# Ledger of designs, part 45: peptides against a protein of PDB entry 5EG6

Target 1, 151 residues: chain A of PDB entry 5EG6
Amino acid sequence: RLRSQTVSTRYLHVEGGNFHASSQQWGAFYIHLLDDDESEGEEFTVRDGYIHYGQTVKLVCSVTGMALPRLIIRKVDKQTALLDADDPVSQLHKCAFYLKDTERMYLCLSQERIIQFQATPCPKEQNKEMINDGASWTIISTDKAEYTFYE

## One batch from the design tools (peptide; aimed at target 1 P69 Q116)

Design b1_p30_3_s1 (made by RFdiffusion4, then SolubleMPNN; from b1_p30_3, 10 letters changed)
Fold by OpenDDE base, seed 5:
Structure b1_p30_3_s1 (fold): chain B 151 residues (1-151), chain A 30 residues (1-30)
Amino acid sequence: as target 1 above (151 residues)
Amino acid sequence: MEILGPENPFPLVRLSENKLRASVAKPVEV
């Protein structure tokens, strides 16, 4: 006989001029695809095409226009971020957001705060970096979601 | 790295037709 556990969802949200994680409110974001050589700035050129893992993106709040720095979206396998995955982004897979031009810093949830977490190189696997659970995200449609786990 | 606030919205120079609109979320154990 299986048991079930209900899981709430924390959403990336903009409030008071800051990014945070909310269990009550969710933000709708435009995820813009950038060229790999696009510089950081308030204005940028958006590239055509579907977003693939390994590509550079800008997350922009659809309401406030507030944006995070350039991110590289990476595929997650268990507790690791894959550095060389390049297939199309899927809602079926967890992802991580590497802060571009940093030393392995990833967008991370800590309680209700959005912080940077430094990934650790994966032993014996150069194409992976070890991340914590807080750095693992799910991309979902613009609605609320609730999860149930069975074990 | 710079985070751009809501007081400084910015235009896009060129807008992709295939941009992804989504929410970013994380399941949390209750």
Scores: peptide ipSAE 0.070, ipTM 0.539, DockQ to the pose 0.124
OpenDDE base, seeds 1, 2, 3, 4: peptide ipSAE 0.037, 0.026, 0.049, 0.033; ipTM 0.526, 0.532, 0.547, 0.457; seed 2 fails the geometry check

Design b1_p30_3_s2 (made by RFdiffusion4, then SolubleMPNN; from b1_p30_3, 13 letters changed)
Fold by OpenDDE base, seed 3:
Structure b1_p30_3_s2 (fold): chain B 151 residues (1-151), chain A 30 residues (1-30)
Amino acid sequence: as target 1 above (151 residues)
Amino acid sequence: MEILGPANPYPLVRLSENKIRASVARPVEV
């Protein structure tokens, strides 16, 4: 016999100059597509086109202007991040945010905190890295979204 | 694991023209 489960949602949010996770507040972020060779900085050039998995992006809070470091958006399959997926990003699929130029560090939710979680290589699948559920995110477009997500 | 502290976020100086606006969320089983 199976039982129904209650699900709540936590959102990435900026408060007091810090990133955190909130079930009561949500942040609206600009997601900018960057060139693969774009350097880290407070100023950057945006690339045209739809966002695909494997590409470099910048998450910028629309209110505070606070931005995370450059991230590579990766497709998630169960509890693994796919390293070679390159199809368009879909709101119907979970994604992970790899912190670019790190040792497999991913943006992760732990309780109310935003942390970096180090993924573990998959022994038998070189194209995958093992992440936890906290590192699996969903992107929800707002009314001001300028790009179209694929479904 | 490493906490994403105040030193991690970058203040943005210039906004670009082309962008998507979205929320980043995670469903949590209660």
Scores: peptide ipSAE 0.202, ipTM 0.728, DockQ to the pose 0.189
OpenDDE base, seeds 1, 2, 4, 5: peptide ipSAE 0.042, 0.052, 0.062, 0.129; ipTM 0.581, 0.594, 0.532, 0.631; seeds 2, 4 fail the geometry check

Design b1_p30_3_s3 (made by RFdiffusion4, then SolubleMPNN; from b1_p30_3, 11 letters changed)
Fold by OpenDDE base, seed 1:
Structure b1_p30_3_s3 (fold): chain B 151 residues (1-151), chain A 30 residues (1-30)
Amino acid sequence: as target 1 above (151 residues)
Amino acid sequence: PEILGPENPYPLKKLSENKLRASVAKPVEV
């Protein structure tokens, strides 16, 4: 007996002051490019240019204004996050969001919850960290702004 | 561990209007 399994899309979303993953609602986020030396805070300045992997960004909910801590957006290759990729971010690529200044913690989906997942170092590949599927995300552009991803 | 905490997430005050509007998504098996 073969049964088809439906694939649903979970979206990062803010509801009730909390980040979560929703199958029904999708959050529209402002992704701000920061300087690498930008400190954590509720106030921040933004850099010009396209976002590249390896750069520091802030994800801010366009509705609530809620934001995650500073993130480094990293390119994903299969089950690994690339630490040294620096090409422009593209919707064609999966990405991971490293929580800056943590011990390899990544933004991760677990059921409907958003959690931190600790990546495992790749012993033979110093430029990679092993992540789970939950830590792999796809960026969907919702409009055209000054800062865009390559498609 | 949960991403949520007493200080995170938090609302931010942006000092620049430069931004990219996007959604972050993940396909999952249902």
Scores: peptide ipSAE 0.110, ipTM 0.677, DockQ to the pose 0.179
OpenDDE base, seeds 2, 3, 4, 5: peptide ipSAE 0.074, 0.022, 0.023, 0.067; ipTM 0.484, 0.485, 0.468, 0.554

Design b1_p30_3_s4 (made by RFdiffusion4, then SolubleMPNN; from b1_p30_3, 11 letters changed)
Fold by OpenDDE base, seed 2:
Structure b1_p30_3_s4 (fold): chain B 151 residues (1-151), chain A 30 residues (1-30)
Amino acid sequence: as target 1 above (151 residues)
Amino acid sequence: MEILGPANPYPLKRLSENKLRASVAKPVEV
């Protein structure tokens, strides 16, 4: 038997100088591609080209200018983050945002809060880290969010 | 049940202004 599900979209948003997730308000962000050797800071140089999984990015709120620390965007397979995926980022795929230079910390949704979630190593698959669903995100256009559901 | 985002098979690339403007979102069960 198929079960009916009700789904709401949560959007990354900046309010009061803090990142949070809202079902009513959405943030528009600039996703900047950085060099792999780019240092942390308020000022950074932007690299040309497509964004690929495994690359370093900066998410900057287009309204407030608030930015997250340097992130590595990683491809998600079910509830695992792939460490070695390097193909171009696609909206067809869920992604995870690894906080660069941390011990497997990922950007994670917990209720309305944006927190860091520590991924668990996958012993049998060194190229994967186990994350929760809250650490899985979708990059979408700012005009509309559409999802297709399959039971 | 699998939730898929918008059907955009093309890779995310920068606009001519050298920025990718986007929103980051996820669906949650209500």
Scores: peptide ipSAE 0.128, ipTM 0.534, DockQ to the pose 0.052
OpenDDE base, seeds 1, 3, 4, 5: peptide ipSAE 0.100, 0.110, 0.097, 0.129; ipTM 0.563, 0.558, 0.526, 0.572; seed 5 fails the geometry check

Design b1_p30_4 (made by RFdiffusion4)
Pose (drawn by RFdiffusion4):
Structure b1_p30_4 (pose): chain A 148 residues (1-2, 6-151), chain P 30 residues (1-30)
Amino acid sequence: RLTVSTRYLHVEGGNFHASSQQWGAFYIHLLDDDESEGEEFTVRDGYIHYGQTVKLVCSVTGMALPRLIIRKVDKQTALLDADDPVSQLHKCAFYLKDTERMYLCLSQERIIQFQATPCPKEQNKEMINDGASWTIISTDKAEYTFYE
Amino acid sequence: SKAQEELEEARAVRHGATLEEVKEALKEPF
C-alpha cells in the first residue's frame, strides 16, 4: 500500500507482477542458511522468523522468486537484526539473498529489485523504497462442486 | 516432511519462466 494504491503479488503471463485486480497465494518455505539458489532446493519445517531465508512459490503456477531473507519493517526501514516470529498482517521486506542490498519491490504493476539505502549511525537498519514494504497474511479457500 | 510435500504439490503444476529469467526480469530499472 502506497487504499486506492493497494497492489498484490501475483503471477501471470509467466511473470511475477503487482496486480490491482488479483492476488496469488504463495507457499512460503523455510530454507537453511546455507542452501544455494536453484530450481531444486530443500525446504524445512518450522515457523517463519525474521532473518530466515525463504522461498516463495506460486500455488497456481509453481514458479518461485529467488531466495529471500524476510525482514521486519519499521515505518520505512528494514531491521536486519530482528528475529521474532513473522505474524499475521506484519509489514515485511524481502531481501534478495546474495545481492547488494536489493529488495523485492514494485514499480506500479512491475516487480523489480531495488537497492536499499544504508542508515547513518544505525547500521543494523537499511532504508527501503515504499514499493519494497509488503504486508503478509495467511490464506485459505473453500471449494464446492456440483453438476445438474 | 510436510513442507516437502507442499513443495512437490506446487512442482506438479510448474510452468512459466525459469528462475534465471525471473532473476533477469527483476533487474529492470525503476

Design b1_p30_4_s1 (made by RFdiffusion4, then SolubleMPNN; from b1_p30_4, 14 letters changed)
Fold by OpenDDE base, seed 4:
Structure b1_p30_4_s1 (fold): chain B 151 residues (1-151), chain A 30 residues (1-30)
Amino acid sequence: as target 1 above (151 residues)
Amino acid sequence: SAAEEELAKAKSRRRGASLEEIKAALQAPA
């Protein structure tokens, strides 16, 4: 289970003031839980508690302070993002990051770049959206003082 | 964890990148 803490993810890192992706590099980020009604801005209020799927989060590079827009963390089942999952975020599951207030846009790794990918609705399953592999992320907890990662 | 405790004790309001910086750092949809 995750709460506001330092995490790492494969591929995603910050270089030259931009978000980049590399299969050989891991980035360290703060994941912060926000209120659902928190507005976008240079500053944001962090809430305490365990992060659940469906909640709003901020990812901030632990080194540079670069941040992504507000995201809704969603549970992934194969190549689908679950829209109604609300259980605690687990490191055992992949996750997707929906860009809040967009038309099904998700944080996606494509050709070593970070882009927005528009998910496709599942006609037969309203609680799911189809994403590609690049929009599926693995997150692991990491120590702020002693950074380690798992390949 | 130690990291979680440190973050919990830190400021409730965090400073992130500006909106412009966020947009610049994030590639447009393919």
Scores: peptide ipSAE 0.120, ipTM 0.736, DockQ to the pose 0.275
OpenDDE base, seeds 1, 2, 3, 5: peptide ipSAE 0.112, 0.100, 0.032, 0.105; ipTM 0.739, 0.727, 0.497, 0.734; seeds 1, 5 fail the geometry check

Design b1_p30_4_s2 (made by RFdiffusion4, then SolubleMPNN; from b1_p30_4, 13 letters changed)
Fold by OpenDDE base, seed 1:
Structure b1_p30_4_s2 (fold): chain B 151 residues (1-151), chain A 30 residues (1-30)
Amino acid sequence: as target 1 above (151 residues)
Amino acid sequence: SEAEKKLQEALSRRTGASLEEIKEALKAPA
């Protein structure tokens, strides 16, 4: 299970104080659990406990302290994000980061660049929306500031 | 794309970026 802690995110790393994308390099971030009603801001209140899919989180670079806007961490099933999954986040499974209060926008790696990707609704499954592989992330708990992944 | 450029600009500044700047960059169209 994942809780508010330092984690490494696949495809996202920090170099020279800047965010960069790599298929083989991991960056260390703090992932913080927020209340669902927490407002956007540079200051936020962190909750304790295990993070569940569907909850609001903040990703903060462990090096620079740069924070991304509020995200909703969602469970991924193949190339779909699950909208109603609420079980504890598993580090063994891929996840997606929905930009909160957007129209299906997700953090995405595309051609070694971090972008937003607009998911497409699944016509046959209202509890899912289609994402691409670049919008699927792997999170692992680590104390390392930098981790290189070897396939 | 415009979204890529703005987002990378916000996320890759040596001086860092505010949440507002990042937020606005993330709103940019593809």
Scores: peptide ipSAE 0.027, ipTM 0.531, DockQ to the pose 0.138
OpenDDE base, seeds 2, 3, 4, 5: peptide ipSAE 0.025, 0.024, 0.020, 0.024; ipTM 0.519, 0.564, 0.462, 0.452; seed 4 fails the geometry check

Design b1_p30_4_s3 (made by RFdiffusion4, then SolubleMPNN; from b1_p30_4, 8 letters changed)
Fold by OpenDDE base, seed 5:
Structure b1_p30_4_s3 (fold): chain B 151 residues (1-151), chain A 30 residues (1-30)
Amino acid sequence: as target 1 above (151 residues)
Amino acid sequence: SKAQEELEKAKSVRKGASLEEIKEALKAPA
């Protein structure tokens, strides 16, 4: 189970005041649980407890303190993001990061760049959205500032 | 960790790129 902690986010790191993606590098981030009604900003109140799918989180670079906009962490099943999953986040499962208050935009790695990928609705399953592999992320707990990733 | 627990109890203040700059970096390809 995942709670507010320092984690390594697959292929994501910060350099030169910007978020960058690398297929070979893991960035270290704090993942903070927020209230569902927490406003966007550089100042935010962190909630205690285990992070569940569907909850709002902040990813904060452990080095620079830069934070991404509010994200909703969602469970991934194959190439779909589950909209109604609310069980505790498992580091054994891939996750998707929905950019809160957007039209199905997800944090995505594409050609070594971080982009917003717009998920498409599943025609027959209203509780799912179709994402690509680049929008599926792996999170692991880490005490390292940087991790080199090799598959 | 204890350090993380302390962080969880406090309002987090972060300084860095503006939200617009971050969003721009996360733009979808044309």
Scores: peptide ipSAE 0.032, ipTM 0.473, DockQ to the pose 0.383
OpenDDE base, seeds 1, 2, 3, 4: peptide ipSAE 0.032, 0.085, 0.131, 0.071; ipTM 0.479, 0.602, 0.578, 0.603; seeds 2, 3, 4 fail the geometry check

Design b1_p30_4_s4 (made by RFdiffusion4, then SolubleMPNN; from b1_p30_4, 15 letters changed)
Fold by OpenDDE base, seed 5:
Structure b1_p30_4_s4 (fold): chain B 151 residues (1-151), chain A 30 residues (1-30)
Amino acid sequence: as target 1 above (151 residues)
Amino acid sequence: SEAEKKLEEAKSRRKGASLEEIKKSLQAPA
């Protein structure tokens, strides 16, 4: 289970004030649990406890302090993001990062870029959105937060 | 814990001023 802590994510990297992708690099980030009503900004209140799917989080680069916009972490089932899952986040499952307050935009790896990918509604399942593989992320808990590593 | 210390340290280094630029950089290829 995850909580507000350090994590590593493959591909996601910060360089020159921007988020970039590296096929061989794992970025180190701090994941911060926020309240659902927390506003966007540099300053935010970190909530204690285990992170659950559907909750709002901030990903902050451990080195530069660069932060992504507020994200909703969602559970992934194959190639779909689950909209109503609320169980604790498990490292055994891939996750998707919905950019909060967007029209189904998800954090996505596309080639060597980090982009927003618009998910499509599932025709027969209202509680799911179709995403691509690039929008499915693997995150691992780690205390190695001061650097990125290469594999 | 060590992880908690690192987390607090990182919090002090948060940068939100460039958020708009970050959003712009997260655009799909044209």
Scores: peptide ipSAE 0.194, ipTM 0.707, DockQ to the pose 0.434
OpenDDE base, seeds 1, 2, 3, 4: peptide ipSAE 0.066, 0.026, 0.036, 0.024; ipTM 0.653, 0.609, 0.458, 0.460

Design b1_p30_5 (made by RFdiffusion4)
Pose (drawn by RFdiffusion4):
Structure b1_p30_5 (pose): chain A 148 residues (1-2, 6-151), chain P 30 residues (1-30)
Amino acid sequence: RLTVSTRYLHVEGGNFHASSQQWGAFYIHLLDDDESEGEEFTVRDGYIHYGQTVKLVCSVTGMALPRLIIRKVDKQTALLDADDPVSQLHKCAFYLKDTERMYLCLSQERIIQFQATPCPKEQNKEMINDGASWTIISTDKAEYTFYE
Amino acid sequence: SDLIQEAMEKQRELGEEKLEELEEEEEEKE
């Protein structure tokens, strides 16, 4: 959110995009700190904590973003030292692992990476673009099937 | 390098296969 500005992470046309009309449901998988990038990867059980490495995989298309470090957001900053459990409707940032402070970011409908600004005296913090702040919430679905 | 763009390009065929499988399952349920 930048209420009219609300956009959702979604996959269509073979790309991740920030949609104003539809939202995707993504599996969030915990990965070990030393797992490497690839189309094949190992996931682990447990509750998601800030600072941990995660893979987001579209439940519809199966496509995934690169490995991400989920970080807690305070106003406009990513807190790199935060390690408590990720909770419903928390604001989060996703650092693309092994990049120069590049975060998952939207530019209107586009999903891009955007570089964070290091903080002056508080070096456990990085300033992030407004489009790099994401609210997380668990999802569910009901299905009914009938025929005449 | 645009890592996100590269990751999306590598996975486009997989996304198309998954959408085709969902369309076939919807037709079988009809």

Design b1_p30_5_s1 (made by RFdiffusion4, then SolubleMPNN; from b1_p30_5, 11 letters changed)
Fold by OpenDDE base, seed 2:
Structure b1_p30_5_s1 (fold): chain B 151 residues (1-151), chain A 30 residues (1-30)
Amino acid sequence: as target 1 above (151 residues)
Amino acid sequence: MDLIKEWFEKQKKLGEEKLEELKKKEEELK
């Protein structure tokens, strides 16, 4: 189970005051659980509890304090993001970060860049959206120790 | 498609300031 804490995320890191993507680097971030009705902003109220798929989260760089827009963390099954999954987030399992209030836009690694990737609706399964491999992320809790490393 | 550039630019200043502070601390510890 995942809760508001410091986590490491592959491919995502901050360098030179900006978010960057690297296939060989793990960065440390705070992941914060928000209320579903929390508005976008630099200041936000953190909700206590375990993070479930479908909930709104904020990713904040542990070093610089830089934050990404509000994200909905979604469960990934193969090449699809599940829209209605609500079980607790499993660490080390693939997840997708939907940019809240967008048209199916997800955080995606492409050519060592962080981009928005628009998911494709699944015609046969309305509760799923097709994403690429670059839009699948892994979260590792750093409860024991905060760290970053280079592969 | 690039991420929301306006958002990152808004956060960039904070990041740059923090990095400068870290550099100063690092030099003081050397």
Scores: peptide ipSAE 0.054, ipTM 0.467, DockQ to the pose 0.499
OpenDDE base, seeds 1, 3, 4, 5: peptide ipSAE 0.015, 0.015, 0.018, 0.024; ipTM 0.312, 0.328, 0.335, 0.324; seed 1 fails the geometry check

Design b1_p30_5_s2 (made by RFdiffusion4, then SolubleMPNN; from b1_p30_5, 14 letters changed)
Fold by OpenDDE base, seed 2:
Structure b1_p30_5_s2 (fold): chain B 151 residues (1-151), chain A 30 residues (1-30)
Amino acid sequence: as target 1 above (151 residues)
Amino acid sequence: MDLIAETFERQKALGEKALQELEEKLKELE
């Protein structure tokens, strides 16, 4: 399960006050859980607890303090973002970052650039939106796994 | 933790590479 913490990204990093994508550079970020009613701004209140799909989060560069706009972390099923999933975020699942209060705009990696990708609504499934692979993110834990050997 | 936007096949390849590197490091410690 995912909590508010420092996260490293392979592609996403901050340079010159802007978010960039690079296949060679790594960046460290804080992922912060916010209240659903938290307003947009440079200053925000972080709440404690496990992050669930559908909740509002902030990605903040650990070095510069630069932050993306408020994001809603959503569960991904194949090439669709689930709009009503609310279970705890799992590293075993893909996720998408919806830019809050936009028209289906998602954080997307395309040709080593960070862009906003507009998802297409699913005509027959109102609880799903179609995204591309670049908008589907995987959270990989780099935390040290403690392994104890037993005789 | 890392956030990665990649295709499944690429993710699999990277994972396998990382595992291989780890195994090599472990062998060096023997």
Scores: peptide ipSAE 0.124, ipTM 0.451, DockQ to the pose 0.033
OpenDDE base, seeds 1, 3, 4, 5: peptide ipSAE 0.093, 0.031, 0.021, 0.046; ipTM 0.431, 0.382, 0.437, 0.380; seed 5 fails the geometry check

Design b1_p30_5_s3 (made by RFdiffusion4, then SolubleMPNN; from b1_p30_5, 12 letters changed)
Fold by OpenDDE base, seed 4:
Structure b1_p30_5_s3 (fold): chain B 151 residues (1-151), chain A 30 residues (1-30)
Amino acid sequence: as target 1 above (151 residues)
Amino acid sequence: MDLIAETFERQRALGEERLKELEEKKKELE
């Protein structure tokens, strides 16, 4: 299970659907749980507890310490993000990061850049949104996983 | 315990390898 941790960070602004970061500046992200009513800002308060799908989280760059906008972590089933899943986040499941208060925008990796990807509604499945592979992420624990950063 | 989300393709590959290990471990414990 995933747990929240408190860190100091700086808010990273989005411009033109892209985050101002490069493969040389960004590494893996720390994930932190927020209250559902937490507002956007350069500073934020981290909530203690285990992370569940549907909850609000902050991603903090492990290299620069910069934080992305508030995200809703959602469970992924095949090529779709589940809008109503609320079970505990598992390292065994892929997840998607919905940009909170956007029109189906998700955190996406494209050509080693972090961008926003607009999900497509599923007409016959209103509780799902179609995403691409770049918007599907995996979370691992630092104490049990080896990772590297791009040079 | 710190949690890290995969960021780049190289990092994703490492994560997938770890995921396979975790899946195998889960099966062993079940």
Scores: peptide ipSAE 0.029, ipTM 0.400, DockQ to the pose 0.022
OpenDDE base, seeds 1, 2, 3, 5: peptide ipSAE 0.018, 0.020, 0.019, 0.018; ipTM 0.326, 0.348, 0.387, 0.354

Design b1_p30_5_s4 (made by RFdiffusion4, then SolubleMPNN; from b1_p30_5, 14 letters changed)
Fold by OpenDDE base, seed 2:
Structure b1_p30_5_s4 (fold): chain B 151 residues (1-151), chain A 30 residues (1-30)
Amino acid sequence: as target 1 above (151 residues)
Amino acid sequence: MDLIKEWQERQKKKGEEALEKLKKEEEELK
């Protein structure tokens, strides 16, 4: 289970005041749980508790303090993001970061750059959206060294 | 519009402003 804490994610780091992507580097970020009604902004109120899929989170660089927009962390099943999953976030599963209040835009790695990728609705499964591999992320807790992660 | 880039630019600007304030404060303490 994951809670508000320092985490590491492959493909994401901050350099020169910007988010950069790397297939080899792991960046350290604070992942903060927010209330669903929390507004966008630099200042935000962190909610206590374990992070569940479907909840709103903030990713903040542990070094620079630079933050990404509010994200909905979603569970990934194969090449699809699950819209209704609400179980606790597992470090053993890949996740997707939906940019809140967008039309199916997800945080995506493309050619060593961080971009927005628009997911495609699943025609037969309304609770799923099709994403590419670049929009699937692996995160690990930095204070949970006993956990095994998969790239 | 790229929300990520826009957000990053805003964050960078705020960081630069904060740095300038710190420099000013340091100079005043000298």
Scores: peptide ipSAE 0.142, ipTM 0.519, DockQ to the pose 0.249
OpenDDE base, seeds 1, 3, 4, 5: peptide ipSAE 0.026, 0.095, 0.022, 0.030; ipTM 0.413, 0.493, 0.405, 0.531

Design b1_p30_6 (made by RFdiffusion4)
Pose (drawn by RFdiffusion4):
Structure b1_p30_6 (pose): chain A 148 residues (1-2, 6-151), chain P 30 residues (1-30)
Amino acid sequence: RLTVSTRYLHVEGGNFHASSQQWGAFYIHLLDDDESEGEEFTVRDGYIHYGQTVKLVCSVTGMALPRLIIRKVDKQTALLDADDPVSQLHKCAFYLKDTERMYLCLSQERIIQFQATPCPKEQNKEMINDGASWTIISTDKAEYTFYE
Amino acid sequence: SPKAIEMTYEDGKLHLEEVDLDDLDLFFPE
């Protein structure tokens, strides 16, 4: 959110985008700290904590973003040292692992990476673009099937 | 200046391109 500004992470046309009309449901998988990038990867059980490495995989298309470090957001900053459990409707940032402070970010409908600004005296913090702050919530679905 | 990278997928593969900031609608923190 930048209420009219609200956009959702979604996959269509073979790309991840920030949609104003539809939202995707993504599996969030924990990965070990030393797992490497690839189309094949190993996931682990457990509750998601800030600072951990994750893979987001579209439940509909199966496509996935690169490895991300989920980080807690305070106002406009990513807190690199935060390690508590990720909770419902928390604000989060996703650092693209092994990049120069590049975060998952929206530019209108587009999903891009955007570089964070290091903080002056508080070096466990990085300033992030407004489009790099994401609210997380668990999802569910009900299905009914009938025929005449 | 900060860096921005466009994320695009072709045939399920990720392609990355550095883009000009003038081509993006970005909102910086206050």

Design b1_p30_6_s1 (made by RFdiffusion4, then SolubleMPNN; from b1_p30_6, 15 letters changed)
Fold by OpenDDE base, seed 2:
Structure b1_p30_6_s1 (fold): chain B 151 residues (1-151), chain A 30 residues (1-30)
Amino acid sequence: as target 1 above (151 residues)
Amino acid sequence: MPKYVLLEYVDGKLVLTEIDASSLDLVFPK
């Protein structure tokens, strides 16, 4: 299960207060669980505990303190984000990061760039909205990375 | 085929991979 914790990345590091890409250097970040009613800002209150789908999280650089806006982590089914899933975040499940208080905007990897992608509502299912593969993040263990990652 | 962003569990902690930090345009100072 996913908890508020320090997160490492193989492709991110901070130099001179800026983010840089590196295949060899590692960067450290924090993922924080927030209250559902926590407002946006540089200062925020972190909650302890396991992260569930539908909850609000913050990604913060451990070095510079730079952060992304508040995100809601949502469960993904195929190419749809589930709006009402609330079970604990699980490995081997896909997730999407909804930018809180936006019109269906999600973090998306597009042509080596992290952008916002606007999801499309599902006409027949109000509890789902359609996202692309770039907006779907895969949570896996390292022993399965070689088998589940495709370029 | 689009690239994927992986969130890996390594020794009990999360590891983000396949992200180019220079491509992030949503970050702001804490």
Scores: peptide ipSAE 0.026, ipTM 0.483, DockQ to the pose 0.051
OpenDDE base, seeds 1, 3, 4, 5: peptide ipSAE 0.022, 0.021, 0.022, 0.016; ipTM 0.451, 0.441, 0.423, 0.465; seed 5 fails the geometry check

